# Ledger of designs, part 46: peptides against a protein of PDB entry 3C66

Target 1, 189 residues: chain A of PDB entry 3C66
Amino acid sequence: KSWANLFEKNDFFFRYKFYLEITAYTRGSDEQHLKWSGLVESKVRLLVMKLEVLAGIKIAHPFTKPFESSYCCPTEDDYEMIQDKYGSHKTETALNALKLVTDENKEEESIKDAPKAYLSTMYIGLDFNIENKKEKVDIHIPCTEFVNLCRSFNEDYGDHKVFNLALRFVKGYDLPDEVFDENEKRPSK

## One batch from the design tools (peptide; made by RFdiffusion4, then SolubleMPNN)

Design b2_p13_8_s1 (from b2_p13_8, 9 letters changed)
Fold by OpenDDE base, seed 3:
Structure b2_p13_8_s1 (fold): chain B 189 residues (1-189), chain A 13 residues (1-13)
Amino acid sequence: as target 1 above (189 residues)
Amino acid sequence: EIIIEPKELRKTD
């Protein structure tokens, strides 16, 4: 990674107190995931636009690149676990129970033919403009509309055994390790 | 703090 890329990443994931994670999940082929994640990623700008018009949101800035990972996922329970545990530093350690697919191991016979779950995650940094810190900003509507938009694009995307889409609101200190360099200290509370 | 509702949206709609 270039210094510039690292700096940009560091700046982004320290700039905001709050983030919205958008994760496309696929338990199937890499081709299926490419199509699904590509669709989701292509629609993120529409979600940003919907977030920006909310009175309580000052800024909604997407990070430019997705974070991608894949795991050997032999069972549906494993797939549910991935969806439950991924996206939070508090829970992501549970993913260590699964075999991460890497460039080094992807050609191994036991891995290349194994069922896999693919993940692509986009991040939106959020800055709020509220007078009272106790005010509520409801992002449920735009998020639901976004999910419906993605899911309705193709009938195949209605199969929750294969395709899933999750949106998670996280605080900066609870961002997954993937967004930080090993030499970076995660944000404090 | 700022309250976002809902805080997490695990959508399977």
Scores: peptide ipSAE 0.041, ipTM 0.669, DockQ to the pose 0.763; fails the geometry check
Fold by OpenDDE base, seed 4:
Structure b2_p13_8_s1 (fold): chain B 189 residues (1-189), chain A 13 residues (1-13)
Amino acid sequence: as target 1 above (189 residues)
Amino acid sequence: EIIIEPKELRKTD
């Protein structure tokens, strides 16, 4: 199927057993994040192309819209925690310890001027050609190349205190809650 | 089931 069919959410997060999450993190200004996440997002198609040609990958389809979130992030430890816990339903509850920035609270004095971590997450649905029970597909190379491509674009993006990029492989039942609507049931194992 | 690597990738400092 063409990417055009996946521009809308529809059943994208129910269609695949496996997903690759690409999250751009920024602990800094909204402007910094806009530039960083925009760059990452602009390169996702290149990663998809590299994944599609791998033996054992039948389909690599991107969900074309990023998921955006931001947290009050007063410390570097908080930033590390966000990066560790985000992107999995199993661990995302740990983020409840941080203040999520919302449209309702963003103008509050305690939030407006607080240090923030910004997150933009892209998703790629994956379908595999399973030939053997013990079949392995290594996506390390294309993923590493992607990270290198993004981080090498500007010297500033080498500052891990500010800019981070994570790729996480997750099963559909372990997708973050953000990808589902309130009326949608999370996929089972 | 297929095994895929890596499950998570981050660049180190």
Scores: peptide ipSAE 0.038, ipTM 0.655, DockQ to the pose 0.818; fails the geometry check
Fold by OpenDDE base, seed 5:
Structure b2_p13_8_s1 (fold): chain B 189 residues (1-189), chain A 13 residues (1-13)
Amino acid sequence: as target 1 above (189 residues)
Amino acid sequence: EIIIEPKELRKTD
């Protein structure tokens, strides 16, 4: 069975103890983001393959759809803040200091012409196979290779002022609110 | 950027 058919949306974010978040950031145009995020998303399957072959990883299952968001991002400091705070429930409340772009407000003049940061986030559920309590699984190698693969695709993607890519390891109880429906209860510790 | 804490990749976590 294709991994795409393994889980209903509601079960995915409750099924694993650990998740890898892959977020493509763009401070620029929507067109720039579409190209960048599209590239990153197209390569996620390669990362999954590299994770699956690690002895300490039993399962690496990607969620099928990206999560999209955008913020008014007037300064470079705001962009750094987004990258620092996004992807964890513990820190995401800091993003409330920025204006979230929504379908309802995107046509407002103050938002329409404002500099924006775009975010596209893919999730991989992880199940580890660690026999010894002292064993560590080093996923830095495949993650670094993934980042390098994406960044090297086009010279323009070397501009960190515009394009960024972050991989975050998170526990299920610390997933961002965006992955849960309004009626869903966050996983407990 | 890769935000991974080595401690999180242990069986005890």
Scores: peptide ipSAE 0.109, ipTM 0.725, DockQ to the pose 0.075; fails the geometry check
Fold by OpenDDE base, seed 2:
Parts: sequence; C-alpha cells; structure tokens
Structure b2_p13_8_s1 (fold): chain B 189 residues (1-189), chain A 13 residues (1-13)
Amino acid sequence: as target 1 above (189 residues)
Amino acid sequence: EIIIEPKELRKTD
C-alpha cells in the first residue's frame, strides 16, 4: 500500500503493535490552542524522519489527521489529571469525571464560557526491526529534541500552566477509544 | 520483547 493509504483511517490503528502519541494540550482559548497545536502538528514530520533513521525502527508512519477533544477544566488539578490520564485506554475512564465539550453541549451556559482544556493528538505507527529480540530502542533523543523544538518556538509556550506537550508510547490494545469507530473492535493483547 | 525509552515524555515545571 502507498503511504497515502496510511494517512486515511482504514486499518491504521490495527496495522501496528506500537504507536507514539503526540498530544498538544492547551488550557486557555481556542485561538491559543489552534496556534500551539498547529505548530506541533507542523513538526511531526521532522520527528518521523528522526525516528526512521534509528536502527531499531523499520517504519514510522504518521496518521495525518489529529484527534481533537476539549474538556471543561475549572482547576489546575483538573488539567494535571487530564495530562496524566489521557492517551491510554487503561486510564482514560478517569476523564469521565470531567465534562466533555461536544457540538451538542458547547452552547450551554455552563460550558460556553467555562475554562477549557483543548487536546490535539497525532499518532505515529511504529514497526520495529527488533520485535523478536531482547533489544532496546532509545527514542529519547529524537523525542526530546522534538519537544524542545516546539517549546522553544515562542516564549509563551514555556508557560506550562497553559501549554503542554506529551509524547506517549502505547501498545495497540491500549490506544484510546477515540481512534476506533463504534463498529470496530479494539485490538487484543 | 521490545523496550522503548522513554515510554513517555512530558515537560513539567
């Protein structure tokens, strides 16, 4: 299959055993988030290139569309909780304690003007050369460089109370529910 | 078994 076919949602989230999640968080305005997430998304291709040249990585394929969500986030503790719990099926149920903003509820008085946390998540599917070996692949360097690149772009992005960026390595069976359609069965372990 | 480092990166204050 051509690379183009991997950029559309078909079997992308079933194709790989491992994924790298890149999540941009913003506790602020939608405009702030648009700028921050847009910057992060624009740099993902550079991260892919750095991952592909690692000896232990056979393939690093990005899913080209971000996943977007937002929550009512009245406190800093709520924002920390979102950052801690998001990105894993094992922990994402904790997010049910917060009000998810939807098209149906966004105009409600209690939601419209409430403080919000915005999330944009990009996914990279990973295929390893060492899958059957007791070997390590260290992606710390390229991931750290990526975070530094994004954070250093503008001084405002140094405010961790507003802007955050997380990279999470996850197994296919532990992907968040957001990546699957209602009729799709989650990959098993 | 594949061991990836880091499993998660996040810049904190």
Scores: peptide ipSAE 0.043, ipTM 0.673, DockQ to the pose 0.759

Design b2_p13_8_s2 (from b2_p13_8, 9 letters changed)
Fold by OpenDDE base, seed 1:
Structure b2_p13_8_s2 (fold): chain B 189 residues (1-189), chain A 13 residues (1-13)
Amino acid sequence: as target 1 above (189 residues)
Amino acid sequence: EIIIEPEELRKED
């Protein structure tokens, strides 16, 4: 398939007007997150297959590399805030209230042993086949099936205090800053 | 539910 060769960032985040974001969240250990995010990532191709056969979808192309981030997350409220604000340029500035874990600061005493939320995000670029843009496209079923597939793999993933999985439909101009290089301008509306 | 309405697919000029 043509999308199987999308290994490099290139212009992927400029190619489409619409994206589906798939984010695996873990408030726990890095080991827990590796297992959870790895599972989710391994199933993305199945979601793509279900999306691409929908009449209203012309193209569903996954970006093959996940985006990784982690925050100091001392409370459950902080974890909920992360899940609410992440994934949109409009709201992501709220995350500045939390300490982003970086390679530069990860060894600091205040960060090293702090409770953390881990995020792994996969992106699917979408092109729609809608005549005169009068028809709706319902992707609820494929998305729900995907979530159920991931959550049912292990009983531990039923603990929403630790493991979460969110799918977000996002326009290209509202993509998070993480997908763009410093020298790149985000797409316009 | 993730239902994409026609208005969401229209260009926001």
Scores: peptide ipSAE 0.274, ipTM 0.849, DockQ to the pose 0.078
Fold by OpenDDE base, seed 3:
Structure b2_p13_8_s2 (fold): chain B 189 residues (1-189), chain A 13 residues (1-13)
Amino acid sequence: as target 1 above (189 residues)
Amino acid sequence: EIIIEPEELRKED
């Protein structure tokens, strides 16, 4: 399908068997997160360019809109748990132990002033060459370069207690629920 | 399916 169809959510999360998730985490202020996530998002196209030139990758197509979520995050352990559990359908149910910040509850005093973890996630759909499907595809180098590029932009981003960046390779059937509409069925294995 | 090393499945900084 044409590139034009990839900019719509419509079938993006059904089109590929494999996805790369890029999640910017911030345990701090909304302002801190806006700066951090904005930086990460601005660099995604550079990662795509590096992925496209890999022999085993036929297509690397970014979904242009980030997915945003935030949780009340009172402890560092909670922050680590979010980073561990987020991004996979099989593990995301663990996040139900945390209070999701919503438009309906964000003004509640207990939530308004609570420490928060902010998440912004970008998705890249991946298609691999048939000839290379059983071959090793090493995305380590492009991913590492991407993380280093983002982290090196400002010395403040070296504080892992506040700012984190994770890349996860995920199969389509294991995508988080956030990418699907209520009336959509999750892809099967 | 495609073979990717476990360390490449989740990249952390």
Scores: peptide ipSAE 0.151, ipTM 0.788, DockQ to the pose 0.449
Fold by OpenDDE base, seed 4:
Structure b2_p13_8_s2 (fold): chain B 189 residues (1-189), chain A 13 residues (1-13)
Amino acid sequence: as target 1 above (189 residues)
Amino acid sequence: EIIIEPEELRKED
């Protein structure tokens, strides 16, 4: 199936109850992140294919564009905090403690040469085919395989101090603010 | 890291 015809942003983040967030993290250079995130993004289609064949998954649709962000990240603790708090509306407010790098501030002396964490996030919308309320779908296997695939591509990507990859299952109402426009209201529970 | 809550993967009430 050609994903090129997939949903515009406005439809995508309101269409599904559930989403899988795939975030590539890099605490290092922009160049390092471009390579790492590019690799991860290039493999997302493989994850989608693995998800689609699960009996409990009716639909697995990737959003076509990554969401990019970067933070001033002076310490390893800050980097861990980013990885812990990012990807959920419930927790993302904690990121306000860090300086978000923007086009407006990126040239400031305090930001330009500061250590940074780069984030690239891909989203997969999920629709489940669960007949019984007690039934569950286990997506850990394909997700783990995906992480292993990305991490094993280059030995350098095994350095968790620099490169990280997280897959987060989130509900639509708990999507990060970044996926919505200012004029859009997030989905309700 | 994979952050998936098993309960969330069940049919919602």
Scores: peptide ipSAE 0.072, ipTM 0.723, DockQ to the pose 0.072
Fold by OpenDDE base, seed 2:
Structure b2_p13_8_s2 (fold): chain B 189 residues (1-189), chain A 13 residues (1-13)
Amino acid sequence: as target 1 above (189 residues)
Amino acid sequence: EIIIEPEELRKED
């Protein structure tokens, strides 16, 4: 099917059993995040191209729209927790300990000027070759090259206290709640 | 490092 059909949510998060999540984190200003996440997002197509040519990968299809969220993040420990817990349904409930920034609360005095962590997440749906299910698929090289490409673009992006980039392999039933509509049931195992 | 093991690609019971 055409990539054009993957530009909208539709059934993208039900179509694949496996996904690669690419999350850009910023603990700083929204302007900093816009630049960082924009850079990461602009490079995702290169990662897809590298994944597609791997023998074990039959399909690598990107979802073209990022998922955006931000949290009040008063400490570095909170920022580390976000990076550890985000991206998996089984662990994302830990994020409830932090205040999610919304359009409704963003102007509140306790939130407006508070330190924030910004998250932008891109998803790649993965289909593997059946014959290769007996063998491991190593995607370390293309993923590492992708991270290095993004991090090396600007010296400021080397500051891990502010800018982070994580890639996570996730099964469809363990996708974060953010990818599903309220009326959708998450995939079963 | 992301290495996908065969066990991960199998359907979980």
Scores: peptide ipSAE 0.308, ipTM 0.859, DockQ to the pose 0.078

Design b2_p13_8_s3 (from b2_p13_8, 9 letters changed)
Fold by OpenDDE base, seed 2:
Structure b2_p13_8_s3 (fold): chain B 189 residues (1-189), chain A 13 residues (1-13)
Amino acid sequence: as target 1 above (189 residues)
Amino acid sequence: EIIIEPERLVKED
């Protein structure tokens, strides 16, 4: 199958046992988020290249479309909670304590002018050479370099109260619900 | 089994 077919949602989230999630967070304006997430997204290809050259990684395939969400985020504690709980099926239910912004509710007076946290998440599917071995792959170095690259682009991105970036290694059965359509069954363990 | 540590590789707070 051509690389182009991997960029379609069709079976991407069923194809791999392991995924790397890259989430850009912004507690601020939509314009701030657009700039920050756009920067992060523009650098994902460089991360893929760095992952592919690791001996333990056979394939690193990016999903080309980001997943976008936003929450009413009145406090810094709420923002920390989002960053802690987002990105896994095991913990994402904690986000139900916050108001998800939707097209249906975005014009409500209580939501329209409320402080918001914006999330943009990119996914990389991973295939490992050592899948049948009791071996460790350390991807911390390329991931840290990626974060440093994004943060160093503009001094304004050094404000951690506004801009955050997280990379999470996730198993296919623990992917967030957002990656699946209503008619799709989550992968089993 | 593949072990990648930590599961959350980088968090910028």
Scores: peptide ipSAE 0.043, ipTM 0.730, DockQ to the pose 0.645; fails the geometry check
Fold by OpenDDE base, seed 1:
Structure b2_p13_8_s3 (fold): chain B 189 residues (1-189), chain A 13 residues (1-13)
Amino acid sequence: as target 1 above (189 residues)
Amino acid sequence: EIIIEPERLVKED
């Protein structure tokens, strides 16, 4: 299929059985997050290239737009919880314990000056080659290289209290609710 | 942090 069709949400999140989620986290200012997430997003194409050359991967297609969210994050434990629970349908309900920042509430005094965690998430749809049943695909290697690439750009990104980067392998039926429209039915297991 | 389950995939039949 043409990459041009992937610029639209359309059926992207129904097209693949497997997805790789790339989430940049920032517990700090919006400015810090814009720099960090912008860097991560700028490198996603390099990860795609590394995935495509793996013999077991037939297709690695990025969704070109990030998903953005932010939460009130008063403690380090809350920040760890966000990183643990975000990115899968089975665990994302735990995030309901935190206050989601929205356009409607962002100017409230209790939210405006509160510590925040910012999230930017990129998705890659994966199709695997079935020809060799004994072939193992190890996506950990290119993913680790990607993390190292992003963190090596600036020493400030070594501060895990502020900046984090997670890659999550997710099945289509376990994608977060954010990727679906209100009227869309989640893929079945 | 990298969360991959599974880290290695066997090709599906």
Scores: peptide ipSAE 0.039, ipTM 0.650, DockQ to the pose 0.089
Fold by OpenDDE base, seed 5:
Structure b2_p13_8_s3 (fold): chain B 189 residues (1-189), chain A 13 residues (1-13)
Amino acid sequence: as target 1 above (189 residues)
Amino acid sequence: EIIIEPERLVKED
């Protein structure tokens, strides 16, 4: 059975206590972002395979669709702020200082020609098999290998002013608002 | 910059 058939779309963000967020950032053109995010997305399955073989991980299930967003990003400091604040409900309110690009406002002259940061986020639901209280699961190795794999594909992706990649471990109650529908209640602690 | 947060999962008591 394909992973897509295992989960009703509606329960994915309620099914796990823990998630790994993989966000590709691009401060540049939409074309640059499409190439970068597409590459990252194409490699997520390899990361899942590496996570599944870790003794402390029982299940690693990717969500099949990315979440896409873009912000007006006039400065490098704004781009750093986006990377710092995005991906957690606790911190995402800081992004309200930036103009979110929407289908409604994208044709405004002030937005159309403005520098933008593009975000594409993939989610992996995690279930852990930690029998002993002292067991630590180190996800740094597979995550670092994943980043290196993505960055090594093209020398242009070495430009951190344009291309960035973040992996964030989040609890289900701290997922960004983007993953929930307006009528859905955020998971409790 | 590469952001991995957290790098490790520790079972909370």
Scores: peptide ipSAE 0.038, ipTM 0.656, DockQ to the pose 0.079
Fold by OpenDDE base, seed 3:
Structure b2_p13_8_s3 (fold): chain B 189 residues (1-189), chain A 13 residues (1-13)
Amino acid sequence: as target 1 above (189 residues)
Amino acid sequence: EIIIEPERLVKED
């Protein structure tokens, strides 16, 4: 309860130099995505707890709301491209080759019945303990444990053609455009 | 300087 009130949306993506992005992908129905993303979201708190106990991590703060998007995804190659290019400002422009589903276009015949990839992205702001000049913090272990936890919940989630989960470490200046309001300037390097 | 490797932590192969 107390954490939700302190993070006005406006400052979260400017407060940290580093972020962990957790994206649940579904190439299938909206119902499949709701179940998958809901499961992933429900486990984020466990990941935060595992990150906080790492000696090099001072703070791990989750953003409370997921970012949701969907694309027309006619091929498996398109689905692989989404998973490769999403989550970084440097690469997200490649997604312009795909049709973004919006409230304005979702009822168009070419979009309504098209295969879709659904994305739900959670963000964790990271602050590190800088004791020495080069601290290597290995967050691979807790991240792998998190993925295994999510995948092991239901055998159906083992189908990588439908369900995927990715964790990306991103610098604040390389966050996707979706996290900033129209009037906000991206953080500088 | 904080080095976190790899930048892409978990994409399940």
Scores: peptide ipSAE 0.038, ipTM 0.705, DockQ to the pose 0.664

Design b2_p13_8_s4 (from b2_p13_8, 7 letters changed)
Fold by OpenDDE base, seed 2:
Structure b2_p13_8_s4 (fold): chain B 189 residues (1-189), chain A 13 residues (1-13)
Amino acid sequence: as target 1 above (189 residues)
Amino acid sequence: EIEIIPKELRKED
């Protein structure tokens, strides 16, 4: 199969047992988020390159399209909750307590001018080159360098009340529902 | 099972 074909959804979220999620958060305007998420997305290829050269990683394959969502986020506590609960199937149900912004409801009076948290998530599928199942792979350095690169690009991105960036390692069976179509069954353990 | 470190990173150094 062509490497290029894996940039399309098709079986990307079934191909790997492990994924790295990169989520850019913005509690502010859509314009602020567009700039922040665009920057983060533009740097993902650099992270992939750094991951691929690690001895324990055989493949680091990015999914090319971000997943976008936004929630009404009236408080800082809500914003922290989003950052804590998003990115894992086992915890994402907590997000149901917040109002998801959709094309159908975005013009409602209670939603249109409400404070919002915007999320853009990129995924990297991982295949490991480890013979011993008990071996550990440390990706701390490349991930930290990536975060620092994004955060240092503009002084405004140092405001954690507005801009946040998280990397999360997840197993395929624990991917968020957003990556699967309605007719797709999530991978089993 | 393969263990990766860290499981989550939300802060810059």
Scores: peptide ipSAE 0.386, ipTM 0.904, DockQ to the pose 0.743
Fold by OpenDDE base, seed 4:
Structure b2_p13_8_s4 (fold): chain B 189 residues (1-189), chain A 13 residues (1-13)
Amino acid sequence: as target 1 above (189 residues)
Amino acid sequence: EIEIIPKELRKED
């Protein structure tokens, strides 16, 4: 399948009620993150394949482009906070306590050489087979297998102080602001 | 309505 031709950004984040977010975190160098996030991104299609075959999942469509961000991350506690708060609109405001690295500020002396956490986030839009009013879909196995696949690729990726990988199930109205353009209104509940 | 589990999978899971 060629997912790249299926969806544009403006359609994708309004098309589904539910999304799976895959975020690769790196507290280290840009080079470390490029390798780690690149690996994770290269394996997303495998996760999609595993999700698609679940009985409760009708559609699992990846958004082909990762979202990139980085924060000044002086401490391990800051790194934990990023991982805890990122990926949900209702919690992402907490990230305002950290300095977001931008093209405008990246050359500032206080930012340029500061410890950083890098984030790359992939999204999978989900549609479900709703047969009953109350239905449970367990995605634990494919998600765990995906994480294990990524982390086992290199021994270095076992260092949780540097490399992390999170999967988060998010409703469309709770997507992070980064997925929307300034002129776009986030989906309603 | 559908319930997806887990809601989040991180290093602690």
Scores: peptide ipSAE 0.376, ipTM 0.896, DockQ to the pose 0.717
Fold by OpenDDE base, seed 1:
Structure b2_p13_8_s4 (fold): chain B 189 residues (1-189), chain A 13 residues (1-13)
Amino acid sequence: as target 1 above (189 residues)
Amino acid sequence: EIEIIPKELRKED
């Protein structure tokens, strides 16, 4: 299948058993997040290229559209919680303790001027070339290089109180709810 | 089962 077919959601989140999630976090202004997330998104193709050449990976296909969300984030502990709990269906319910910013509530005085954490997430579908299901695939090097590439672009991104970047390997049945429509059923375990 | 390493990366090396 051509990458062109992956520009639409279609069945992307049902096509693979495994996904790599790349999330850019910003606790600051919308402007700061736009710059940070934009940079991260612009480098995803380089990560894909590095993943594709690994012997254990048959296919690495990016979903080209980022998923965006933001939360009221009054404390650093809340920011850490977001980074810890986001990206997995198993853990994302913990985020219900925070106020999700929506188009409907963003103009409320309690939300409008509140400290916020912004999230932008890119997904890569993975298919593995493993003869024996007991084989291990190590993606540490390309992932680390990707993080370093993004972080090194601007000295400001060294401030972990504001800017963070996480890569998470997840199974299809444990994808966040955001990737599915209301009428879609989550893949079974 | 396929094992991928690492499961999560949040820090630079």
Scores: peptide ipSAE 0.385, ipTM 0.903, DockQ to the pose 0.730
Fold by OpenDDE base, seed 5:
Structure b2_p13_8_s4 (fold): chain B 189 residues (1-189), chain A 13 residues (1-13)
Amino acid sequence: as target 1 above (189 residues)
Amino acid sequence: EIEIIPKELRKED
């Protein structure tokens, strides 16, 4: 049985104290995002492999399903705000200032043809090796290599006005609301 | 407590 099928969604987001979020952002077309996010998603397993061999990391377990959302994004400032605020429960409420695109509203004239930012987020659950008594674990190298791998795949992905990629370390209690069902209680501190 | 470095990796300001 592969790691991809080890846990149900419900178990995954409650199992770990720590998570690494990989978010692909696209301010452009759905087609652009499909290509960009697809590429990023296809490389996540390589990041996992690099994380697993770090001395401070006991487990790096990817969740196989991406979380996808899109917002009306009229300005570059809005796009920056999305990138700044998305990914943690502490800050995600700021996104309420933007119009979330939903199945219910996507056909509205004000939304259908509006500039949009697309988001696809992959999650990696992390368990750390206590035996090493390490207070600090540096994941900069594998994360940077991952970003470079994705960005270098196509020259178009160098356009930061359109394509962005962020990795964020979050605690389980600070995961975005998107990972929980309505009936699920957020993990406590 | 475990500290991860960096906390976030994305484009700088």
Scores: peptide ipSAE 0.385, ipTM 0.895, DockQ to the pose 0.660

